Peptides against a protein of PDB entry 5ONS. Designs and how they scored, part 5

Target 1, 181 residues: chain A of PDB entry 5ONS
Amino acid sequence: MFKKFDEKENVSNCIQLKTSVIKGIKNQLIEQFPGIEPWLNQIMPKKDPVKIVRCHEHIEILTVNGELLFFRQREGPFYPTLRLLHKYPFILPHQQVDKGAIKFVLSGANIMCPGLTSPGAKLYPAAVDTIVAIMAEGKQHALCVGVMKMSAEDIEKVNKGIGIENIHYLNDGLWHMKTYK

## One batch from the design tools (peptide; made by RFdiffusion4, then SolubleMPNN)

Design b1_p8_5_s1 (from b1_p8_5, 3 letters changed)
Fold by OpenDDE base, seed 2:
Structure b1_p8_5_s1 (fold): chain B 181 residues (1-181), chain A 8 residues (1-8)
Amino acid sequence: as target 1 above (181 residues)
Amino acid sequence: MEPEPVLL
């Protein structure tokens, strides 16, 4: 989603949200990520304005105090930014890739099944279409936000093709955006 | 090729 993204070229505008819209978004976030509910007040304090940075290709980035929190495309599901996920790693279920997959993930490549079933990888139960944090063997922080294209069960059984779609990865265009006020 | 980020 952000492989060719550049803030200067791909941001269209920024809008400040009304209170009613913010409440709706908070409810959506709790529905998607039930574990975020106790933390939502500190992530999105009531006193702080919430903004949407509108980008090309129908991408929207939710921000508070310039921090990039979540993004979505075409009003689909919200994804946490890696910067938020690093602060709150429990927001997403995890999958772990082996060391050999790291360089490919960091180039924006989708995660192939063998990179999830090999020694050094850890594959946890997850349904297709689940948004997941991609961890790496021997690393502390998530390197990617992805979407399961196969269930964990099918990844183990088939062990061929794209297991997880790479949505957002470290050092992509969204990562380099850092803040937007 | 993207450089390895510090936060890995």
Scores: peptide ipSAE 0.027, ipTM 0.625, DockQ to the pose 0.052
Fold by OpenDDE base, seed 1:
Structure b1_p8_5_s1 (fold): chain B 181 residues (1-181), chain A 8 residues (1-8)
Amino acid sequence: as target 1 above (181 residues)
Amino acid sequence: MEPEPVLL
């Protein structure tokens, strides 16, 4: 989603959200990520304005005080940014890729099944279309936010093809955006 | 303590 993303070229505008819209978004976030509820007041303090940065290709980035928190496309589900996920790693279920897969993930490649079933990888139960944090063997922080294209069961069974779609990864265009006020 | 974002 952000492989060729540049803030200067791909951001269209920024809007400040009304209280009612913010409430709706908070409820949606809790529905998507139940574990976030106790933390939502510090992630999105009531006193701080919430903004949406509107980008090309119907991408929207939810921000508070310039911090990029979540993004979505075409008003679909919200994805946490890696920067938020690093602070709150429990927001998403995890999958772990082996060391060999790291360089490919960091180039924006989708995660192939062998990178999730090999020694050094860890595959946890997850259904198709689940948004997941991609961890790396021997690393502390997530390197990617992805979407399961196969169930964990099918990844293990079939062990070929795209297991997880790469949505957002370290050093992509969204990562380099850092902040937007 | 909140973990800080890191680059691998």
Scores: peptide ipSAE 0.028, ipTM 0.642, DockQ to the pose 0.067
Fold by OpenDDE base, seed 3:
Structure b1_p8_5_s1 (fold): chain B 181 residues (1-181), chain A 8 residues (1-8)
Amino acid sequence: as target 1 above (181 residues)
Amino acid sequence: MEPEPVLL
């Protein structure tokens, strides 16, 4: 989603949200990520304005005090930014890729099943379409936000093809945007 | 502390 993203070229405008819209978004976030509810007042303090940065390709980035928190495309599900996920790693369920898969993930490649079933990988139960944090063997912080294209069970059984779609990865255009006020 | 690319 952000492989060729550049703030100067791909941001259209920024809008400050009304209170009612913010409430709606908070409810959506709690529905999608139930575990975030106790932390949401810390992540999105009531006193702070919430903005949406509108980008090309129908991408919207939710921001508070210039911090990029979540993004979505075409009003689909919200994804946490890696910067938020590093602060709150429990927002998403985890999957771990082996050492050899790291360079491919960091180039924006989708994650193939063998990179999730090999020694050094850790595959945890997850349904298809689940948004997941991609961890790396021997590393502490998530390197990617992805979506399960197969269930964990099917990844183990089939063990070929795309297991997880790469949505946002470390050092992509969204990562380099860093902040927006 | 802000995570940086070097801090995986």
Scores: peptide ipSAE 0.028, ipTM 0.633, DockQ to the pose 0.060
Fold by OpenDDE base, seed 5:
Structure b1_p8_5_s1 (fold): chain B 181 residues (1-181), chain A 8 residues (1-8)
Amino acid sequence: as target 1 above (181 residues)
Amino acid sequence: MEPEPVLL
């Protein structure tokens, strides 16, 4: 989603949200990520304005105090940014790729099934379309936010093709955006 | 406390 993203070229505008809209978004986030509820007042303090940065290709980024928190495309599900996920690593269920897959993930490649079933990988139960944090063997911080394109069960059984779609990865255009005020 | 984002 952000492989060729550049803040200068791909941001269209920024809007500040009304209180009622913010409340609606918070409810959506809790619905998607129930474990975030106790932390949401810390992540999105009531005293701080919430903004939407509107980008090309129908991408929207939620920001508070310039921090990029969540993004979505075409009003689909919200994804946490890697920067938020590094602060709150429990927001998403995890999957772990082997060491060999790291360089490919960091180039924006989708995660192939063998990279999730090989020695050094760890595959946890997850349904299709689950948003997941991609961890790497021997690393502490998520290197990617992805979406399960196959269930964990099918990844193990079929073990061919794209297991997880790479949505946002370390050092992509969104990562380099860092802040937006 | 919140951990800081890290580059790999």
Scores: peptide ipSAE 0.027, ipTM 0.638, DockQ to the pose 0.063

Design b1_p8_5_s2 (from b1_p8_5 with A3P T4E)
Fold by OpenDDE base, seed 4:
Structure b1_p8_5_s2 (fold): chain B 181 residues (1-181), chain A 8 residues (1-8)
Amino acid sequence: as target 1 above (181 residues)
Amino acid sequence: SEPEPVLL
């Protein structure tokens, strides 16, 4: 989603949200990520305005005080940014890729099944379409936010093709955006 | 406190 993303080229505008809209978004976030509820007022303090940075390709980035928190495309599900996920790693269920897959993930490649079933990888139960944090063997912080394109069960059984779609990865265009006010 | 975003 952000492989060729550049803030200067791909941001269209920024809109401050109404209180009612913010409330709705918070409810959506809790629905998507139940574990975030106790932290949501810390992540999105009531006193602070919430903005949406509108980008090309129907990408919207939810921000508070310039921090990029979540994003979505075409009003689909919200994804946490890696920057938020690094602070709150429990927001998403995890999957772990092996060391060999790291360089490919960091190039924006989708995660192939063997990278999730090989020694050094850890594949946890997850349904198709689940948004997941991609961890790397031997590393502490998520390198990618992805979406299960196959269930964990199918990844293990088929072990061929794209297991997880790479949505947002370390050092992509969104990562380099850093902040936006 | 919350950790800072960092590389891998």
Scores: peptide ipSAE 0.030, ipTM 0.663, DockQ to the pose 0.066
Fold by OpenDDE base, seed 3:
Structure b1_p8_5_s2 (fold): chain B 181 residues (1-181), chain A 8 residues (1-8)
Amino acid sequence: as target 1 above (181 residues)
Amino acid sequence: SEPEPVLL
């Protein structure tokens, strides 16, 4: 989603949200990520304005105090930014790729099944379409936010093709945007 | 603060 993304070229505008819209978004976030509810007040304090950075290709980035928190495309599901996920790593269920897959993930490649079933990988139960944090063998922080294209069970059984779609990865255009006020 | 780009 952000492989060729550049703030100067791909941001259209920024809008400050009304209170009613913010409440709606918070409810959506809790529905999508139930575990975030106790933390949402410190992630999005009531006193702080919430903004949406509107980008090309129908991408929207939710920000508070310039911090990029979540993004979505075409009003689909919200994804946490890696920067938020590094602060709150429990927001998403995890999957771990082996060390050999790291360089490919960091180039924006989708995660192939063998990279999730090999020694050094850790595959946890997850249904298709689940948004997941991609961890790396021997590393502490998530390197990617992805979506399960197969269930964990099917990844193990079939062990061929795309297991997880790469949505946002370390050092992509969204990562380098850092902040926006 | 969050990790730097080279830190995993």
Scores: peptide ipSAE 0.026, ipTM 0.664, DockQ to the pose 0.060
Fold by OpenDDE base, seed 5:
Structure b1_p8_5_s2 (fold): chain B 181 residues (1-181), chain A 8 residues (1-8)
Amino acid sequence: as target 1 above (181 residues)
Amino acid sequence: SEPEPVLL
């Protein structure tokens, strides 16, 4: 999603949201990520304006005080940014790739099944279409936000093809954006 | 304030 993304080239505009819209988004976030509810007041303080940065390809980034919190495409589900996920790693269920997969993930490649079933990887139960944090063997922080293209069960059984789609990864265009005020 | 991951 952000492999060729650049703030100067791909941001269209920024809008400040009304209170009713913010409430709706908060409810959506709690529905998607129930564990975030106790933390939502510090992530999105009531006193602080909430903005949407509108980008090309129907990408929207939710921001508070310039911090990039979540993004979505085409009014689909919200994804946490890696920067938010690093502060609140429990927002997403995890999957772990082996050391050999790291360089490919960081190039924006989708995660192939063998990278999730090999020694050093850890595959946890997850349904298809689940948004997941991609961890790596021996690494503390998530390298990528992805979407399960197969269930964990099918990844293990089939063990070939794309297991997880790479949506957002370290050092992509969104990562380099850092803040937007 | 975000933690930076060790990549190597």
Scores: peptide ipSAE 0.025, ipTM 0.669, DockQ to the pose 0.060
Fold by OpenDDE base, seed 1:
Structure b1_p8_5_s2 (fold): chain B 181 residues (1-181), chain A 8 residues (1-8)
Amino acid sequence: as target 1 above (181 residues)
Amino acid sequence: SEPEPVLL
């Protein structure tokens, strides 16, 4: 989603949300990520304005005090940014790729099944279409936010093709955006 | 703020 993304080229505008809209978004976030509820007041303090940065390709980035928290495309599900995920690793279920897959993930490549089933990888139960945090063998922080294109069960059984779609990865355009006020 | 991960 952000392989060729550049803040200067791909941001259209920024809007400040009304209280009622913020409440709606908070409810959506809790529905998607139930574990976020106890943390939502510190992630999105009531005193701080919530903004949406509108980008090309119908991408929207939710921000508080310039911090990039979540993003979505075409009013679809919210994805946490890697920066938020690093602070709150529990927001998403995890999958782990082997060391050899790291360079491909960091180039924006989708994650192939063998990278999730090989030694050094860890595959956890997850249904198709689940948004997941991609960990890597020997690494502390998530390298990528992805979407399961196959269930974990099917990844193990078939072990061929795209297991997880790469949505947002370290050093992509969103990562380099850092903040936006 | 949280330290950024080192990419090895």
Scores: peptide ipSAE 0.025, ipTM 0.658, DockQ to the pose 0.056

Design b1_p8_5_s3 (from b1_p8_5, 3 letters changed)
Fold by OpenDDE base, seed 3:
Structure b1_p8_5_s3 (fold): chain B 181 residues (1-181), chain A 8 residues (1-8)
Amino acid sequence: as target 1 above (181 residues)
Amino acid sequence: TEPEPVLL
């Protein structure tokens, strides 16, 4: 989603949200990520304005005090940014790729099944379409936000093809945007 | 602060 993304080229405008819209978004976030509810007041304090940065390709980024928190495309599900996920790693369920897969993930490649079933990888139960944090063997922080294209069970059984779609990865255009006020 | 690109 952000392989060729550049703030100067791909941001259209920024809008400050009304209170009612913010409440609606918070409810959506709690529905998607129930575990975030106790933390939402410090992630999105009531006193702080919430903005949406509108980008090309129907991408929207939620920001508070310039911090990029979540993004979505075409009003689909919200994804946490890696920067938020690094602060709150429990927002998403995890999957771990082996060390050999790291370079490919960091190039924006989708994650193939063998990279999730090999020694050094850790595959946890997850249904298809689940948004997941991609961890790397021997590393502490998530390197990617992805979507399960197969269930964990099917990844193990079939062990061929795309297991997880790469949505947002470390050092992509969204990562380098850092802040927006 | 938040992790930098070199911090995985």
Scores: peptide ipSAE 0.030, ipTM 0.670, DockQ to the pose 0.061
Fold by OpenDDE base, seed 2:
Structure b1_p8_5_s3 (fold): chain B 181 residues (1-181), chain A 8 residues (1-8)
Amino acid sequence: as target 1 above (181 residues)
Amino acid sequence: TEPEPVLL
């Protein structure tokens, strides 16, 4: 989603949200990520304005005090930014890729099944279409936010093709955006 | 291609 993204070229505008809209978004976030509920007041304090940065390709980035928190495309599900996920790693279920897959993930490549079933990888139960944090063997912080294209069970059984779609990865255009005020 | 970041 952000492989060729550049703030200067791909941001269209920024809007400040009304209180009612913010409430609706918070409810959506809790529905998607039930574990975020106790933390939502510190992530999105009531006293702080919430903004949406509108980008090309129908991408919207939710921000508070310039921090990029979540993004979505075409009114689809919200994804946490890696920067938020690094602060709150429990927001998403995890999958771990082996050391050999790291380079490919960091180039924006989708994650192939063998990179999730090989020694050094850890595959946890997850349904298709689940948004997941991609962890790297031997590393502490997530390197990617992805979407399961197969269930964990099917990844193990089939062990061929794209297991997880790469949505947002370290050092992509969104990562480099850092803040937006 | 994007440069590889330091992963910690």
Scores: peptide ipSAE 0.027, ipTM 0.634, DockQ to the pose 0.046
Fold by OpenDDE base, seed 5:
Structure b1_p8_5_s3 (fold): chain B 181 residues (1-181), chain A 8 residues (1-8)
Amino acid sequence: as target 1 above (181 residues)
Amino acid sequence: TEPEPVLL
């Protein structure tokens, strides 16, 4: 999603949200990520304005005090940014790739099934379409936010093809955007 | 403060 993303070229505009819209978004976030509820007032303090940065390809980034928190495409599900996920690693369920997969993930490649079933990987139960944090063997922080293209069960059984779609990864265009005031 | 992971 952000492999060739550039703030200067791909941001269209920024809008400040009304309180009613913010309330709706908070409810959506709690629905998607129930574990975030106790932390939401810290992540999105009531006194702080919430903005949406509108980008090309129907991408929207939710921001508070310039921090990029969540993004979505075409009114789909919200994804946490890696920067938010590093602060609150429990927001997403985890999957772990082996050491050999790291360089490919950091190039924006989708995660192939063997990279999730090999020694050093850890595959946890997850349904298709689940948004997941991609961890790597020997690394503390998530390298990628992805979407399960197969269930964990099918990844283990079939063990070929794309297991997880790479949505947002370290050092992509969104990562380098860092903040937006 | 945002933690930074170790990159290759």
Scores: peptide ipSAE 0.027, ipTM 0.672, DockQ to the pose 0.057
Fold by OpenDDE base, seed 1:
Structure b1_p8_5_s3 (fold): chain B 181 residues (1-181), chain A 8 residues (1-8)
Amino acid sequence: as target 1 above (181 residues)
Amino acid sequence: TEPEPVLL
């Protein structure tokens, strides 16, 4: 989603949200990520304005005090940014790729099944379409936010093709955006 | 306070 994304070229505008809209978004976030409910007061303090940065390709980035928290496309599900995920690793279920897959993930490549079933990888139960944090063998922080294209069960069984779609990865355009006020 | 993941 952000392989060729550049803040200067791909941001259209920024809007500040009304309180009622913020409440709605918070509810949506809790529905998607129940574990963040106790943390919303510090992630999205009531005193701080919430903004949406509107980008090309119908991408919207939710921000608080310039911090990029979540993004979505075409009003679909929210994805946490890697920067938020690094602070709150529990927001998403995890999958781990082997060491060999790291360079490909960091190039924006989708994650193939063998990279999730090989030694050094860790495949955890997850249904298709689940948004997941991609961990790397021997690394502390998530390197990618992805979407399961197959269930974990099918990934192990079939072990061929795209297991997880790469949505946002370390050092992509969104990562380099860092902040936006 | 931002984590600095090292992937090198």
Scores: peptide ipSAE 0.029, ipTM 0.670, DockQ to the pose 0.059

Design b1_p8_6_s1 (from b1_p8_6, 3 letters changed)
Fold by OpenDDE base, seed 5:
Order: C-alpha cells, then structure tokens, then sequence
Structure b1_p8_6_s1 (fold): chain B 181 residues (1-181), chain A 8 residues (1-8)
C-alpha cells in the first residue's frame, strides 16, 4: 500500500473530525481490536483533536497530535501503523517469519506459506482476512502489518502460495512520514 | 498491481 507513497506527493488534505465522528471511529476500532479498549483513552485522549490525513488512492490516516495511529483504504478496515503497534504490540495477533524472510518482507513482499512454516517461523491460529502483526525470528518489533490470505490451518496444510499479504512494512512510505500536524 | 513474494 505504501511502497511508492510519499508525503509530499500523495497527501491531499487534512481534516479535523467532529466529536460524533470520533466516537464512531473509536467504536469501530474497539470492534476490530477488542484488546485496545482499555488503552484507547490514552491513544486518543478526549481533549485532543483527531484528524484524518486524506491521501491518494483513497487512503486515510487517522492522527492525534500529529501521531499517525491508524490507516484505511476505501473505507475498509482500520490498520494500526507500525509506530502505534510498536507501542501497543498486543493490538494485533502475531505471526512470525524466519530470519531469511526478513529482507523480503522489508521490501514489501507478500509472505509465502513456506516462510511461515519453516524453522524459525511461528504460525499461530488465525482466520483468513485477519489483520496480523508480522514478527521475525530474532527481532523484537513487528516488521509488517499484514492480512491473512489463507487461514493458519490452510497455510500449514497447503504450504504454498501467498499466506499473508504485506500491507505496511518498516521503512515504507508511511513509516517515513513519521508525524503530520 | 505488481505482486512481490517472499522467496521461500
């Protein structure tokens, strides 16, 4: 999603949200990520304005105090930014790739099944379409936010093809955006 | 859209 993303080239505008809209978004976030509920008040304090940075290709980035928190495309599900996920790693269920997959993940590659079943990888139960944090062997912080294209069960059984789609990864265009006020 | 893959 952000392989060719550049803040200067791809941001259209920024809008401040009404209270009612913010409330709706918070409810959506809790629905998507139930574990975030106890933390949402510190992530999105009531006293702080919430903004959406509107980008090309129907990408929207939710921000508070310039911090990039979540993004979505075409009114689809919200994804946490890696920066937020690093602070709150429990927001997403995890999957782990082996060390050999790291360089490919960090180039934006989708994760093939063998990268999730090989020695050094760890595959945890997850349904298709689940948004997941991609961890890596020997690394503390998530490398990538992805979406399960197959269930964990099917990844193990079939063990070929795209297991997880790479949505957002370290050092992509969104990562380099850092903040936006 | 061009697809990229993990080489495994």
Amino acid sequence: as target 1 above (181 residues)
Amino acid sequence: MKLYYVEK
Scores: peptide ipSAE 0.053, ipTM 0.701, DockQ to the pose 0.037
Fold by OpenDDE base, seed 2:
Structure b1_p8_6_s1 (fold): chain B 181 residues (1-181), chain A 8 residues (1-8)
Amino acid sequence: as target 1 above (181 residues)
Amino acid sequence: MKLYYVEK
């Protein structure tokens, strides 16, 4: 999603959200990520305005105090940014790739099933379409936010094809955006 | 090269 993303070229505008809209978004976030509920007032304090940075290709980035928190495309599900995920690593369920996959994940490559079943990888139960944090062998912080294209069960059984789609990865265009006020 | 682990 952000492989060729550049803030100067791909950001259209920024709008401040009304209170009612913010409440709706918070409810959506809790529905998507139930574990975030106790933390949401810390992540999005009531006193702080919430903004959406509107980008090309129908990408929207949710921000508070300039911090990029979540993003979505075409009114789809919200994804946490890696920067938020690094602060709150429990927001997403995890999957782990082996060390050999790191280079490719950081180039924006989708993760094939063998990269999730190999020695050094760890595959945890997850349904298709689940948004997941991609961890890596020997690394503390998530490298990528992805979407399960197969269930964990099917990844193990079939062990061919795309297991996880790479949505947002470390050092992509969104990562380099850092802040936006 | 572990190309079969990934797809760009």
Scores: peptide ipSAE 0.059, ipTM 0.749, DockQ to the pose 0.034
Fold by OpenDDE base, seed 3:
Structure b1_p8_6_s1 (fold): chain B 181 residues (1-181), chain A 8 residues (1-8)
Amino acid sequence: as target 1 above (181 residues)
Amino acid sequence: MKLYYVEK
């Protein structure tokens, strides 16, 4: 989503959200990520303005005090940014790839099933369409936010094709945006 | 030889 993303080229405008809209978004976030509920007041304090950075390709980035928290495309599901995920790693279920996959993930490559069943990888239960944090062998922080294209069960059984789609990865255009006020 | 199971 952000492989060729640049703030100067791809940001259209920024809007500050009204209180009622913020409440709606918070409810959506809790629905998507139930585990975030106890932390949401810390992540999005009531006293702080919430903004949406509107980008090309129908991408919207939710920000508070300049911090990029979540993004979505075409009003679909919210994805946490890697920067938020690094602070709150439990927001997403994890999957792990082996160390050899790192360089490819960091180039935006999708993760094929064998990469999730190989030695050094760890595959945890997850349904299709689940947004997941991609971890790597020997690394503490998530390298990527992805979406399960197959269930974990099917990945193990079929072991062929794209297991996880790469949505946002370390050092992509969104990562380099860093902040927006 | 290491096989890489990724689609770029």
Scores: peptide ipSAE 0.049, ipTM 0.716, DockQ to the pose 0.033
Fold by OpenDDE base, seed 4:
Formats: C-alpha cells, sequence, structure tokens
Structure b1_p8_6_s1 (fold): chain B 181 residues (1-181), chain A 8 residues (1-8)
C-alpha cells in the first residue's frame, strides 16, 4: 500500500473530524481491536482533535496531535500504523517469520506460506482477512502489518502461496511520514 | 529455499 507512497506526492488534504464522527470511529476500532478499548482514551484523548489525512488511492490516515495512528483504504478496515503498534503491540494478533524472510518483508514482499511454517517462524491461529502484526525471529518490534490471505490452518496444511499480504512495513512511505500536523 | 518464502 505504501511502497511508492510519498507524503508530498500522495497526500491530498487533511480534515478535522467532528465529535460524532470520532465516536463512530472509536467504536469501529473497538470492534476491530477489542483489546484496545482500555487504551483508547490514552491513544485518542477526548481533548485532542482527531484528523484524517486523505491520500491518493482512497487512503485515509487517522491522526491525533500529528501522530499517525491508523489507516484504511476505501472505507475498509482500520490498520494500526507500525508506530502505534510498537507502542501497543497487543493491538494485533501476531505472526512470526523466520530470519531469512526479514529482508523481503522489508522490501514489501508478501509472505508466502513456507515463511510462516519454517523453523524460526511461529504461526498462530488466525482466520482469513485477519489483520496481523508480522514479527520476526530475533526482533522485538513488528516489521510489518499484514492481512491473512489464508487461515493459519490452511497455511499449515497447504503451505503454498501467499499466506499474508504485506500492507505496511518498516521504512515504507507511511513509516517515513512519522508525523503529520 | 529463501525465494520460496516471499513474493513481491
Amino acid sequence: as target 1 above (181 residues)
Amino acid sequence: MKLYYVEK
């Protein structure tokens, strides 16, 4: 999603959200990520304005105090940014790739099933379309936010094809935005 | 083997 993303080229505008819209978004976030509920007031304090950075290709980035928190495309599900995820690692269920997959993940490559079933990888139960944090052997911070293209069960059974789609990874265009005020 | 782990 952000492999060729550049703030200067791909950001269209920024809008400040009304309270009612913010409440709706918060509810959506809790539905998607139940574990975030106790932390949501910390992540999105009531006193702080919430903004949407509108980007090309129907990408929207939710921000508070310039911090990039979540993003979505075409009114789809919200994804946490890696920066937020690093602060709150539990927001997403995890999957772990082996050490050899790291360089490819960091180039934006999708994760094939063998990268999730190999020694050094850890595959946890997850349904298709689940948004997941991609961890890596020997690394403490998520490298990538992805989407399960196969269930964990099918990844193990079939062990062929794209297991997880790479959506957002370290040092991509979104990562380099860092903040947007 | 590593090439089978990823797809760009």
Scores: peptide ipSAE 0.080, ipTM 0.765, DockQ to the pose 0.036

